# Designs tried in a protein design run: peptides against a protein of PDB entry 1Y0J. Part 67

Target 1, 39 residues: chain A of PDB entry 1Y0J
Amino acid sequence: EARECVNCGATATPLWRRDRTGHYLCNACGLYHKMNGQN

## One batch from the design tools (peptide; made by RFdiffusion4, then SolubleMPNN)

Design b2_p28_5_s1 (from b2_p28_5, 24 letters changed)
Fold by OpenDDE base, seed 3:
Structure b2_p28_5_s1 (fold): chain B 39 residues (1-39), chain A 28 residues (1-28)
Amino acid sequence: as target 1 above (39 residues)
Amino acid sequence: SKEEEERKKKEEERQKLLEEYKEKGLSL
């Protein structure tokens, strides 16, 4: 098993982030959602 | 099969999303 971004499925990222519900996001998806207010 | 088509669809959506992030200058 490997950690995956819940948004895009990426398994590798320079920085793992977490959303408000605790799900893991890659750096890109985390920043994208933060900038656009998307969940 | 239906399952194979669903997996294919999800992969296509994932690839599209990744391209959008690349265009925005975001690194994965």
Scores: peptide ipSAE 0.068, ipTM 0.512, DockQ to the pose 0.086
Fold by OpenDDE base, seed 2:
Structure b2_p28_5_s1 (fold): chain B 39 residues (1-39), chain A 28 residues (1-28)
Amino acid sequence: as target 1 above (39 residues)
Amino acid sequence: SKEEEERKKKEEERQKLLEEYKEKGLSL
């Protein structure tokens, strides 16, 4: 069992997010991509 | 139980990360 952020490789975050294609992002990267209009 | 202890440990780790995110001004 191992999940990692597809953007930064982080393996731990207080809140996992997902992009529109289902890839997992840590909270920080998810917010960053949302702010910059990227997935 | 060992399982309960592991769950509690993971929750404590999550809380630590949550605090760090709050300090950095990150939203959940």
Scores: peptide ipSAE 0.041, ipTM 0.430, DockQ to the pose 0.022
Fold by OpenDDE base, seed 4:
Structure b2_p28_5_s1 (fold): chain B 39 residues (1-39), chain A 28 residues (1-28)
Amino acid sequence: as target 1 above (39 residues)
Amino acid sequence: SKEEEERKKKEEERQKLLEEYKEKGLSL
């Protein structure tokens, strides 16, 4: 299995998150996306 | 094994983060 963050391409993260559309984000990008509402 | 220990370490980190989110009422 190969999962990657749709924002930065990271393949490893302590916590996988998902945006409102269902795309996978690493924890860092997920938090950033949540705070700014955009990639 | 080193591989197993690494996996366990990552899982512990994930669990700690999840717990932090629960305590703060944050969404994943």
Scores: peptide ipSAE 0.040, ipTM 0.399, DockQ to the pose 0.023
Fold by OpenDDE base, seed 1:
Structure b2_p28_5_s1 (fold): chain B 39 residues (1-39), chain A 28 residues (1-28)
Amino acid sequence: as target 1 above (39 residues)
Amino acid sequence: SKEEEERKKKEEERQKLLEEYKEKGLSL
């Protein structure tokens, strides 16, 4: 098993991010949620 | 089952999102 983005399922990313609840997000999804004021 | 169908739907949405990000040139 490997870490995966909780939003899109990606297992590789230039930068791992985390939402307010601590879930891991890939860079793209992390930025997407930040842009939309979402976790 | 309804639960299985919902899970499948969510997975499909995740795949769509993944593709959209790839199309936009976003790093995943």
Scores: peptide ipSAE 0.071, ipTM 0.521, DockQ to the pose 0.102

Design b2_p28_5_s2 (from b2_p28_5, 24 letters changed)
Fold by OpenDDE base, seed 1:
Structure b2_p28_5_s2 (fold): chain B 39 residues (1-39), chain A 28 residues (1-28)
Amino acid sequence: as target 1 above (39 residues)
Amino acid sequence: SEEEERRKKEEKERQEKLEKYKKLGLSL
């Protein structure tokens, strides 16, 4: 049971990001959120 | 299949849970 992005389910990413509550996002989803403010 | 329906349900629940988090700030 590896860490996975809460948004896309990816288990591999060059950089893990986190929301304020500690949920993990892959780099791509994290950046997407920064750009759009939405999933 | 039962497995497919379970998977779809889990995905739906995941998406519903994501809605409240989409506005949260991100950190490294």
Scores: peptide ipSAE 0.093, ipTM 0.585, DockQ to the pose 0.044
Fold by OpenDDE base, seed 3:
Structure b2_p28_5_s2 (fold): chain B 39 residues (1-39), chain A 28 residues (1-28)
Amino acid sequence: as target 1 above (39 residues)
Amino acid sequence: SEEEERRKKEEKERQEKLEKYKKLGLSL
């Protein structure tokens, strides 16, 4: 098992983030969602 | 098969998203 970004499926990132529901996002997807809202 | 080709297409699109966001993630 490996942690995956729920948005893009990335398994590696400089920083794991979480969305408002607690799902894991890679750094890029987390920042994207924060700045632009829903994917 | 049709199903195999669909699966391969979906995986390709997934990988394209992966590369895009991995690149952004590593750059930030």
Scores: peptide ipSAE 0.098, ipTM 0.597, DockQ to the pose 0.127
Fold by OpenDDE base, seed 5:
Structure b2_p28_5_s2 (fold): chain B 39 residues (1-39), chain A 28 residues (1-28)
Amino acid sequence: as target 1 above (39 residues)
Amino acid sequence: SEEEERRKKEEKERQEKLEKYKKLGLSL
């Protein structure tokens, strides 16, 4: 039931982010997606 | 079982991604 990053499966992060569709991403994956615009 | 091996593979890939993206995140 714990939240996990949809990209890497991390369950803990300094900052939870979301992609454009609302899926939760860890900070690292969120920043990666923001910079690259793709998975 | 085939199901077990698939799950093990998926978990391995997840861990590899975790390490990769954590490293990337610290560099960003």
Scores: peptide ipSAE 0.104, ipTM 0.616, DockQ to the pose 0.121
Fold by OpenDDE base, seed 4:
Structure b2_p28_5_s2 (fold): chain B 39 residues (1-39), chain A 28 residues (1-28)
Amino acid sequence: as target 1 above (39 residues)
Amino acid sequence: SEEEERRKKEEKERQEKLEKYKKLGLSL
């Protein structure tokens, strides 16, 4: 059981982010979602 | 290859989870 990004499944990232509901995102997906507001 | 098929299976499972996440109306 390893932490993974809910968007892309990545298990490693320089910075773990969390969405408003607490789900983990890798840094890349977190930034992508912040910019686009969607998956 | 078997590794490629495993990778495809894992990607499918990730997409299924993502779709479920979207359907829940959760904001990223």
Scores: peptide ipSAE 0.093, ipTM 0.598, DockQ to the pose 0.038

Design b2_p28_5_s3 (from b2_p28_5, 23 letters changed)
Fold by OpenDDE base, seed 3:
Structure b2_p28_5_s3 (fold): chain B 39 residues (1-39), chain A 28 residues (1-28)
Amino acid sequence: as target 1 above (39 residues)
Amino acid sequence: EEEEEKRKKEEEEREKQLEKYKELGLAL
């Protein structure tokens, strides 16, 4: 198994992030979530 | 006492880094 971004399904990113609930996000989606709260 | 101050400063820096990572939502 491989880690996946819960938002876009990406399996590769320069920086893994976690949302407020602990789900893994790629760097891009993580930054988006920080700015907008949720999808 | 100097060694104790050094340890306290190192701990403070470590805590600051941990808070930074939490705020950034980084996967540690």
Scores: peptide ipSAE 0.111, ipTM 0.576, DockQ to the pose 0.020
Fold by OpenDDE base, seed 1:
Structure b2_p28_5_s3 (fold): chain B 39 residues (1-39), chain A 28 residues (1-28)
Amino acid sequence: as target 1 above (39 residues)
Amino acid sequence: EEEEEKRKKEEEEREKQLEKYKELGLAL
């Protein structure tokens, strides 16, 4: 089993991030959320 | 139907933005 982004399902990313609830986001989705808020 | 069409367009735009950020993320 591998970690995956809760937003896009990506299993690989240059940097793992977390949302306000502690779920893992890939770097891309993390940046997306930072700019657009919760989606 | 109109609301669903609107939702689909918003989702498409969201996906386009997501792809942009994926490209940025993968470039890092």
Scores: peptide ipSAE 0.078, ipTM 0.514, DockQ to the pose 0.327
Fold by OpenDDE base, seed 5:
Structure b2_p28_5_s3 (fold): chain B 39 residues (1-39), chain A 28 residues (1-28)
Amino acid sequence: as target 1 above (39 residues)
Amino acid sequence: EEEEEKRKKEEEEREKQLEKYKELGLAL
């Protein structure tokens, strides 16, 4: 098994992030959520 | 007691690092 972004399903990213609920996000989705809110 | 104090300090530093990651939303 591999870690994946809960938003886009990506399994590869230069930097893993976590949202306020502890779910894993890729760098891109993490930044997007931070700026625009959760999707 | 000296050893216990050292362990407490080490744990505090670990917690500070963890808080930093949470604040930035970073995960390893």
Scores: peptide ipSAE 0.097, ipTM 0.554, DockQ to the pose 0.019
Fold by OpenDDE base, seed 2:
Structure b2_p28_5_s3 (fold): chain B 39 residues (1-39), chain A 28 residues (1-28)
Amino acid sequence: as target 1 above (39 residues)
Amino acid sequence: EEEEEKRKKEEEEREKQLEKYKELGLAL
């Protein structure tokens, strides 16, 4: 089992985030989407 | 009554933390 960021495919991050639909994002992608909107 | 006030304050803080968690979209 390996969790990955649905945006960039990263398998490791200092902080996992989840979007409104429950998909996992790495911290960087999660912050980007939070600031610029969902991609 | 002091015990009820303490419980109420603890619940308020717990809910406040839960809101922050949702806003940040955190996942462990």
Scores: peptide ipSAE 0.097, ipTM 0.557, DockQ to the pose 0.020

Design b2_p28_5_s4 (from b2_p28_5, 23 letters changed)
Fold by OpenDDE base, seed 3:
Order: C-alpha cells, then structure tokens, then sequence
Structure b2_p28_5_s4 (fold): chain B 39 residues (1-39), chain A 28 residues (1-28)
C-alpha cells in the first residue's frame, strides 16, 4: 500500500514530512501544522 | 563574561528554533 498523510490521506506530495512521533505528513499538512504551532 | 553569555543565549535560541523545525522534519 502507498504511503499516505496521516492528516489528509494524500498519497502523493512533493516532500514527505514526519511528525515528532514519526508519522508521515504530506508537505502541505506538515507546513500547516508547523505554521500553526501544531504537531 | 557578558559577551560569552550573550553568545550562549543566542546559540540556545537558534537551537530551540531548529528543534521546532525538526519536529516536522523532511522525510523521503
């Protein structure tokens, strides 16, 4: 199965990110959470 | 020394900012 963002379920992104627990986030969700001080 | 303490403080601040950045670090 394809990797997916734990936040939005996206399976494609220009850059994968990881949260502090190692879960995968798409670039958009990772940046969104970072910007808002979340995750 | 005041200058050494200021440098240490600035370093610690940069490290905190870097830590926040790494919290949602790049992964491939």
Amino acid sequence: as target 1 above (39 residues)
Amino acid sequence: DEAEEEERRKREEREKELEKYKELGLAM
Scores: peptide ipSAE 0.061, ipTM 0.468, DockQ to the pose 0.035
Fold by OpenDDE base, seed 4:
Structure b2_p28_5_s4 (fold): chain B 39 residues (1-39), chain A 28 residues (1-28)
Amino acid sequence: as target 1 above (39 residues)
Amino acid sequence: DEAEEEERRKREEREKELEKYKELGLAM
C-alpha cells in the first residue's frame, strides 16, 4: 500500500504534510486546510 | 524597559503568526 491523502486520496504529491492528528495530506489539501483552518 | 517590552511583544506576535503555519507539518 502507498501513502494517500486523507482528504482527496491522492497517492502522489510534491510535498506530504501532516494534519494535527498526524494524518497525511497532499500538499494541495494541506495548504487548503492551512488557509481555512480545517475542512 | 519599554523598548525591550515592545520587541518582546513583536516577537511574540510573530511567533503566534508562525504557529498557524506549523498546524500542518511537513511529512516526508
Scores: peptide ipSAE 0.062, ipTM 0.467, DockQ to the pose 0.032
Fold by OpenDDE base, seed 1:
Structure b2_p28_5_s4 (fold): chain B 39 residues (1-39), chain A 28 residues (1-28)
Amino acid sequence: as target 1 above (39 residues)
Amino acid sequence: DEAEEEERRKREEREKELEKYKELGLAM
């Protein structure tokens, strides 16, 4: 199984990020949630 | 002391920004 962003479903990104619970986010969604104070 | 309160406020702001950075950090 391929890694997917839990927010947008993307399977490719220049940088994988993780939230506090360990879920994977693509770089764009990780930064978006960081800026909005959400995980 | 106004200077001490400003320093505390700046420290708390830096700590909050650092927390956000750690929460959405690099995935291994």
Scores: peptide ipSAE 0.059, ipTM 0.462, DockQ to the pose 0.043
Fold by OpenDDE base, seed 2:
Structure b2_p28_5_s4 (fold): chain B 39 residues (1-39), chain A 28 residues (1-28)
Amino acid sequence: as target 1 above (39 residues)
Amino acid sequence: DEAEEEERRKREEREKELEKYKELGLAM
């Protein structure tokens, strides 16, 4: 059972983030999307 | 009352800031 970032495919991150639909993002991708107004 | 208005303003500000982080929230 390996979780992966839906954006970059990373399987490990200091902090998992979740969008409103329940998709998982690594911390880096989550912050990037937040800063740029993306999902 | 100025104190009540200030506390209300601070609460609204905190709530507004929290809304920025709710979209891509913490998830384990």
Scores: peptide ipSAE 0.066, ipTM 0.470, DockQ to the pose 0.030

Design b2_p28_6_s1 (from b2_p28_6, 16 letters changed)
Fold by OpenDDE base, seed 5:
Structure b2_p28_6_s1 (fold): chain B 39 residues (1-39), chain A 28 residues (1-28)
Amino acid sequence: as target 1 above (39 residues)
Amino acid sequence: REEEERRRREELEELFRRGEEAYRRRLA
């Protein structure tokens, strides 16, 4: 399936994450936003 | 154990850096 990080556009990541609204994020972007309280 | 923790920390720091750079690009 085609999946893309809504933040950086990455199509591959060690771990796919999802934000509070259900958007897919790569591991890096997901962690960044979670730790900084941003989305 | 100390070396393992260092490796984990470095990996996390890299992920945060990449996320931050991506976020900046998103805002620009």
Scores: peptide ipSAE 0.050, ipTM 0.502, DockQ to the pose 0.747
Fold by OpenDDE base, seed 2:
Structure b2_p28_6_s1 (fold): chain B 39 residues (1-39), chain A 28 residues (1-28)
Amino acid sequence: as target 1 above (39 residues)
Amino acid sequence: REEEERRRREELEELFRRGEEAYRRRLA
C-alpha cells in the first residue's frame, strides 16, 4: 500500500517526517506534534 | 521583510491548524 500519515491518513505531503518510533507523518502533523511535544 | 515574516507565520499557522484538526479527529 501507499505510505500514509499515521495521524491524519494523508497519502501526499510536501515533506514526509517520522515520529520517535519510526511512524510516518505528513509535514503538517509532524510540525504540530513537534511543537506540542507529541507524536 | 515584515511582510515575508507575516507570510511565513501564516503558513505555519495553516500547517498547525491542519495538525490540530487531525489530532482532534483522532480523539473523537
Scores: peptide ipSAE 0.054, ipTM 0.504, DockQ to the pose 0.711
Fold by OpenDDE base, seed 4:
Structure b2_p28_6_s1 (fold): chain B 39 residues (1-39), chain A 28 residues (1-28)
Amino acid sequence: as target 1 above (39 residues)
Amino acid sequence: REEEERRRREELEELFRRGEEAYRRRLA
């Protein structure tokens, strides 16, 4: 498996998150999207 | 006020980005 953040392309993160549609996001991008109402 | 909110959001985004960056460097 090669999980990758759909936003920044990162393959490693202390915590994987998911957007509203189920796509994987690294911790930083997940929080970014949440703040911008993109989750 | 809008500008202040934007700046606050950008500061948080940068902090989160730095955290991820530090983590990645540690794994390297």
Scores: peptide ipSAE 0.061, ipTM 0.525, DockQ to the pose 0.101
Fold by OpenDDE base, seed 3:
Structure b2_p28_6_s1 (fold): chain B 39 residues (1-39), chain A 28 residues (1-28)
Amino acid sequence: as target 1 above (39 residues)
Amino acid sequence: REEEERRRREELEELFRRGEEAYRRRLA
């Protein structure tokens, strides 16, 4: 299976991250949401 | 104030995007 970032659709990243509900995010989107998301 | 925060957020988004794109180019 090809994994993709739920935010931007990227399929390749230096590091896969996950949001609070377990959805996969690329490194960039994970950092973006960490910095700009609400708790 | 809100405009400044928006600009800061957009700058971060661009930096992160550039990093990911550079990584993908290295893999190609």
Scores: peptide ipSAE 0.055, ipTM 0.529, DockQ to the pose 0.063

Design b2_p28_6_s2 (from b2_p28_6, 19 letters changed)
Fold by OpenDDE base, seed 4:
Structure b2_p28_6_s2 (fold): chain B 39 residues (1-39), chain A 28 residues (1-28)
Amino acid sequence: as target 1 above (39 residues)
Amino acid sequence: AAAEEAARRAREEELFARGKAAAEARAA
């Protein structure tokens, strides 16, 4: 899998997530976005 | 609607491909 987190650029994560607009985020960045509504 | 679902899937695939291309570009 060569997917990339749009926030930090990570290409590997225990769980891929998506932001409100559908962009891919690693687990860590996804949780951050969820909590703060920002990257 | 089926059309909307198809469009959603298409967008997801496009974003995946874009991420892949970006990763490859950074590695090059």
Scores: peptide ipSAE 0.047, ipTM 0.449, DockQ to the pose 0.035
Fold by OpenDDE base, seed 1:
Structure b2_p28_6_s2 (fold): chain B 39 residues (1-39), chain A 28 residues (1-28)
Amino acid sequence: as target 1 above (39 residues)
Amino acid sequence: AAAEEAARRAREEELFARGKAAAEARAA
């Protein structure tokens, strides 16, 4: 598969997350986004 | 600023689209 974090560009992560608009984030960026409301 | 926010959104859309296109290409 090919998936890329829309924030950092990572292609591998233990858990893919999604932002409010459905874009994919790696686990780290997803958690960051959740805490700050933005990438 | 509106322009900066628009640029951020555009980058996100681009990266998302690239991943999607790559996945679809591999499946073709």
Scores: peptide ipSAE 0.059, ipTM 0.487, DockQ to the pose 0.035
Fold by OpenDDE base, seed 3:
Structure b2_p28_6_s2 (fold): chain B 39 residues (1-39), chain A 28 residues (1-28)
Amino acid sequence: as target 1 above (39 residues)
Amino acid sequence: AAAEEAARRAREEELFARGKAAAEARAA
């Protein structure tokens, strides 16, 4: 099975990130959440 | 050490599983 971004479901990304609670986010969503503080 | 390596692998697997489960929940 492939890792998935908890926000968009992407299975591939140039950089995996993690949110404050430790869930995996793709690079794009990680930056999005950081900038907006929400989905 | 072997014990430290095993612990690292366990943490990585746990984080992967948590992320996967959350992603599946969002997709439902």
Scores: peptide ipSAE 0.053, ipTM 0.471, DockQ to the pose 0.035
Fold by OpenDDE base, seed 5:
Structure b2_p28_6_s2 (fold): chain B 39 residues (1-39), chain A 28 residues (1-28)
Amino acid sequence: as target 1 above (39 residues)
Amino acid sequence: AAAEEAARRAREEELFARGKAAAEARAA
């Protein structure tokens, strides 16, 4: 599937995550977003 | 709905925990 992290554009990650609005984030960016409240 | 919001939040927390554990495992 054509999926990419909305923050860094990565197309592969060991764990896809979603933000509160449903946008896909790679694991790293998702963790950053959750910890800091923003991408 | 409140119940759906709670379920969404729970899924997000699960993904956070799993992602954090995975990141720590790969970095350790």
Scores: peptide ipSAE 0.064, ipTM 0.515, DockQ to the pose 0.086

Design b2_p28_6_s3 (from b2_p28_6, 20 letters changed)
Fold by OpenDDE base, seed 1:
Formats: sequence, C-alpha cells, structure tokens
Structure b2_p28_6_s3 (fold): chain B 39 residues (1-39), chain A 28 residues (1-28)
Amino acid sequence: as target 1 above (39 residues)
Amino acid sequence: EEAAREAEEARRRALFERGRAAAAARAA
C-alpha cells in the first residue's frame, strides 16, 4: 500500500506525522494542524 | 508581504478543512 496525507494527498514527505486521532499527515500539513490546534 | 502571507494561510486553512471533511466522510 501507499500511504498518503489525508489532507493534501501527498505520498511522499520528509516526515510522516499523525494527529491525535491517528490520521496520517505529511510534514507540512501536520505542522499546520499543530499550529491551528485542530482536534 | 503580509497580505500575501495571510492569503496563503487562508488557502491552507481551506485545504485543511476539506481534508478533515474528506477524512470524516471516509470514516462514516
């Protein structure tokens, strides 16, 4: 399987992140998520 | 430029909201 960011669909990133509910995010989207404190 | 930066942040916000909605839809 190919992992992809649930937000932007990116399949490659220097660092995979996850939100507190387990959604996989690319580094950029993960940082944005953290910045905005989305739940 | 501040206005341009704010516009980009708004676009990122819209993208994030769409992504969250899509994730929720998949989970439904």
Scores: peptide ipSAE 0.094, ipTM 0.600, DockQ to the pose 0.123
Fold by OpenDDE base, seed 4:
Structure b2_p28_6_s3 (fold): chain B 39 residues (1-39), chain A 28 residues (1-28)
Amino acid sequence: as target 1 above (39 residues)
Amino acid sequence: EEAAREAEEARRRALFERGRAAAAARAA
C-alpha cells in the first residue's frame, strides 16, 4: 500500500511534508497545519 | 505553557482521527 497523509488520507501530492514528529502530510495539509500551529 | 501544550495535543489527535476517517471513506 501507498503512503497516506495523516490528515486527509491522500496518497498522492506534489510534495510530501513531515510534521515535527515525523508524520507524513500532503502539501496542502502540511501548509494548513503550519498556518494553524502555535509557537 | 500547559494550556498551549494541551491544545497542540488536541489538534494532533483530531488530525489523526480525521485522517483515519478520510482514508476509510476513500477506500470504501
Scores: peptide ipSAE 0.078, ipTM 0.583, DockQ to the pose 0.046
Fold by OpenDDE base, seed 3:
Order: sequence, then C-alpha cells, then structure tokens
Structure b2_p28_6_s3 (fold): chain B 39 residues (1-39), chain A 28 residues (1-28)
Amino acid sequence: as target 1 above (39 residues)
Amino acid sequence: EEAAREAEEARRRALFERGRAAAAARAA
C-alpha cells in the first residue's frame, strides 16, 4: 500500500502532486510536467 | 509534444538509474 510516483517510481517525496487525471507524482516529476506541459 | 515526451522518458531513465545506484549503496 505504499504510494509510488507514476512517472519515476519514487516512494518518498517532500510533496506529493497529482496530474490532471489524478495520478500521483513526486514533487520533482510534477514540476517537470508543469515545465514541459503537454507538448 | 513529441520532444517533451522524449525528454520525459530520458528523465525517467536517469532517475531509475540513480535510484538503483543509491539502493545498492545503502545496501553496502
């Protein structure tokens, strides 16, 4: 029942984020997605 | 965009490699 980032598989992060469809992302991957958008 | 998708995949691969190396180091 440990949470994982759907992008990189990280199980620990200072801040859990979510994408627009509700998938969990670690802080780093969430920021990466925000920076690169949907292009 | 295709370029962003490729960059995201590259980032993911790098993180996986770093994670595996870190896990091996912690196990030592």
Scores: peptide ipSAE 0.109, ipTM 0.616, DockQ to the pose 0.050; fails the geometry check
Fold by OpenDDE base, seed 5:
Structure b2_p28_6_s3 (fold): chain B 39 residues (1-39), chain A 28 residues (1-28)
Amino acid sequence: as target 1 above (39 residues)
Amino acid sequence: EEAAREAEEARRRALFERGRAAAAARAA
């Protein structure tokens, strides 16, 4: 099985991040999510 | 570099916006 960004659906990223609820985000979506405080 | 930073920010925004739209579509 492959991990998938819950936001954009990407399956590959330099760094997997997690949102405040524990869902996996790719690096780009995770950083943007952190900056904006929303998904 | 500023240009590289701008490009990365645009990438993040584009991916985030696409993701939000995709998430909304999945939830609808």
Scores: peptide ipSAE 0.110, ipTM 0.619, DockQ to the pose 0.292

Design b2_p28_6_s4 (from b2_p28_6, 18 letters changed)
Fold by OpenDDE base, seed 3:
Structure b2_p28_6_s4 (fold): chain B 39 residues (1-39), chain A 28 residues (1-28)
Amino acid sequence: as target 1 above (39 residues)
Amino acid sequence: REEEEKRRREELERLFRRGEEAARAREA
């Protein structure tokens, strides 16, 4: 598949995450947004 | 506590920046 992080555009990550709306985020962006309440 | 949260936030921001840089490198 050609999944892409909706935040940074990364196409590879050790762990794919999802925000509350179901959009895919790479691990780093997922953690970053979780910390900043933008999850 | 605030200092610990600040350090944790900065660490996550560094991970974020590295991820963005890696993404841009892959697009180049």
Scores: peptide ipSAE 0.066, ipTM 0.563, DockQ to the pose 0.157
Fold by OpenDDE base, seed 2:
Structure b2_p28_6_s4 (fold): chain B 39 residues (1-39), chain A 28 residues (1-28)
Amino acid sequence: as target 1 above (39 residues)
Amino acid sequence: REEEEKRRREELERLFRRGEEAARAREA
């Protein structure tokens, strides 16, 4: 298996997050998009 | 409060950039 952040492509993160439609995001991108209203 | 939000946003952007840089490194 190989999970990757749909935003930056990172394959490793201290905490996997998911957007409203279920796509996986690394911790950094998840927080970034949440703050900026992305997605 | 607005300045606090700005600082928080900038911090998240830095984390985002580090993540992208790491991702690019893994792509190589």
Scores: peptide ipSAE 0.072, ipTM 0.569, DockQ to the pose 0.168
Fold by OpenDDE base, seed 4:
Structure b2_p28_6_s4 (fold): chain B 39 residues (1-39), chain A 28 residues (1-28)
Amino acid sequence: as target 1 above (39 residues)
Amino acid sequence: REEEEKRRREELERLFRRGEEAARAREA
């Protein structure tokens, strides 16, 4: 498949994460989202 | 400690910016 981070569009990441609504985020955006609570 | 949280936030923001930069590079 060709999964993409809903925040930055990245298609490759060492760890796929998901936000509280189930959307996929790359590791970097996921961590940022966790800290700030938003994209 | 506020200073520790500040540093942590800045580190995450750097990771975020690098991720977006990498994504843009892939699209080019």
Scores: peptide ipSAE 0.072, ipTM 0.565, DockQ to the pose 0.224
Fold by OpenDDE base, seed 1:
Structure b2_p28_6_s4 (fold): chain B 39 residues (1-39), chain A 28 residues (1-28)
Amino acid sequence: as target 1 above (39 residues)
Amino acid sequence: REEEEKRRREELERLFRRGEEAARAREA
């Protein structure tokens, strides 16, 4: 179904993550948000 | 406050996006 990271557009990742609003992020972008996020 | 955090998150996403796109371009 061609899922894409809402940040970088990647279509493949070892682990799909989601932000607090439910948007899908690749592992890398998800970790970036984890580092900079404050809930 | 919630809107402020949202804007902050979106700003970080935009900055990271540009970096990732640039990295992919260099990788090609």
Scores: peptide ipSAE 0.086, ipTM 0.579, DockQ to the pose 0.074; fails the geometry check

Design b2_p28_7_s1 (from b2_p28_7, 17 letters changed)
Fold by OpenDDE base, seed 5:
Structure b2_p28_7_s1 (fold): chain B 39 residues (1-39), chain A 28 residues (1-28)
Amino acid sequence: as target 1 above (39 residues)
Amino acid sequence: AAARAEEERRLLRERIEQLLAEKRKKEE
């Protein structure tokens, strides 16, 4: 078992984030979603 | 477009690969 970013599929990140629905995002994708308000 | 975050990561990986290749060539 391995956690992965629901957006880009990355399995490693300096900081795991989560979207409003609880899905895991890598740091990069999490910041992108936050800044652009897009999924 | 969430794809932009993935694309950014892809571009960074490719740039790193290019730089490593150039570094190897110069060390020859």
Scores: peptide ipSAE 0.057, ipTM 0.447, DockQ to the pose 0.042
Fold by OpenDDE base, seed 1:
Structure b2_p28_7_s1 (fold): chain B 39 residues (1-39), chain A 28 residues (1-28)
Amino acid sequence: as target 1 above (39 residues)
Amino acid sequence: AAARAEEERRLLRERIEQLLAEKRKKEE
């Protein structure tokens, strides 16, 4: 099973990110959540 | 709240994958 973004399920991204609790996010989802502040 | 929602989505996707795998096995 390939790594996937916990938010959108993407398995490919130019940069893997992790949220404060360690969940893997694709670059797009990571930036989206970062820009919109803590939710 | 977002982290919890993301984890919830992950768990739901994993459950869906398991159910689809079970369906495949029954069809074979």
Scores: peptide ipSAE 0.058, ipTM 0.464, DockQ to the pose 0.024
Fold by OpenDDE base, seed 3:
Structure b2_p28_7_s1 (fold): chain B 39 residues (1-39), chain A 28 residues (1-28)
Amino acid sequence: as target 1 above (39 residues)
Amino acid sequence: AAARAEEERRLLRERIEQLLAEKRKKEE
């Protein structure tokens, strides 16, 4: 499986996160979205 | 919001199922 972050396209991350609609985010983008009220 | 919480729980359950399947595959 070639998973990638839907925000930045990263294929590797210390922790995969998911948004409300089930799309995968890398840890950094997931935290960023969370801080900005989008995740 | 209850709706968002339910969705988060659904997603977590799916993730757990995936991880358990991967673990089983590694042990075979």
Scores: peptide ipSAE 0.054, ipTM 0.445, DockQ to the pose 0.023
Fold by OpenDDE base, seed 4:
Structure b2_p28_7_s1 (fold): chain B 39 residues (1-39), chain A 28 residues (1-28)
Amino acid sequence: as target 1 above (39 residues)
Amino acid sequence: AAARAEEERRLLRERIEQLLAEKRKKEE
């Protein structure tokens, strides 16, 4: 019932992000994807 | 792209699990 990062499963993060397909990512995972440019 | 994303997520989850295991081992 709690939101979680689709990548690492974290349920808490300083900032929720979303990938290009709309799935929720924690801040760390979101930044990782942004730096690598591809998914 | 979707397949690559899924693989990336899998690899990252595995790395997290490894790090947690290492942390547990150090505290043991």
Scores: peptide ipSAE 0.053, ipTM 0.457, DockQ to the pose 0.044

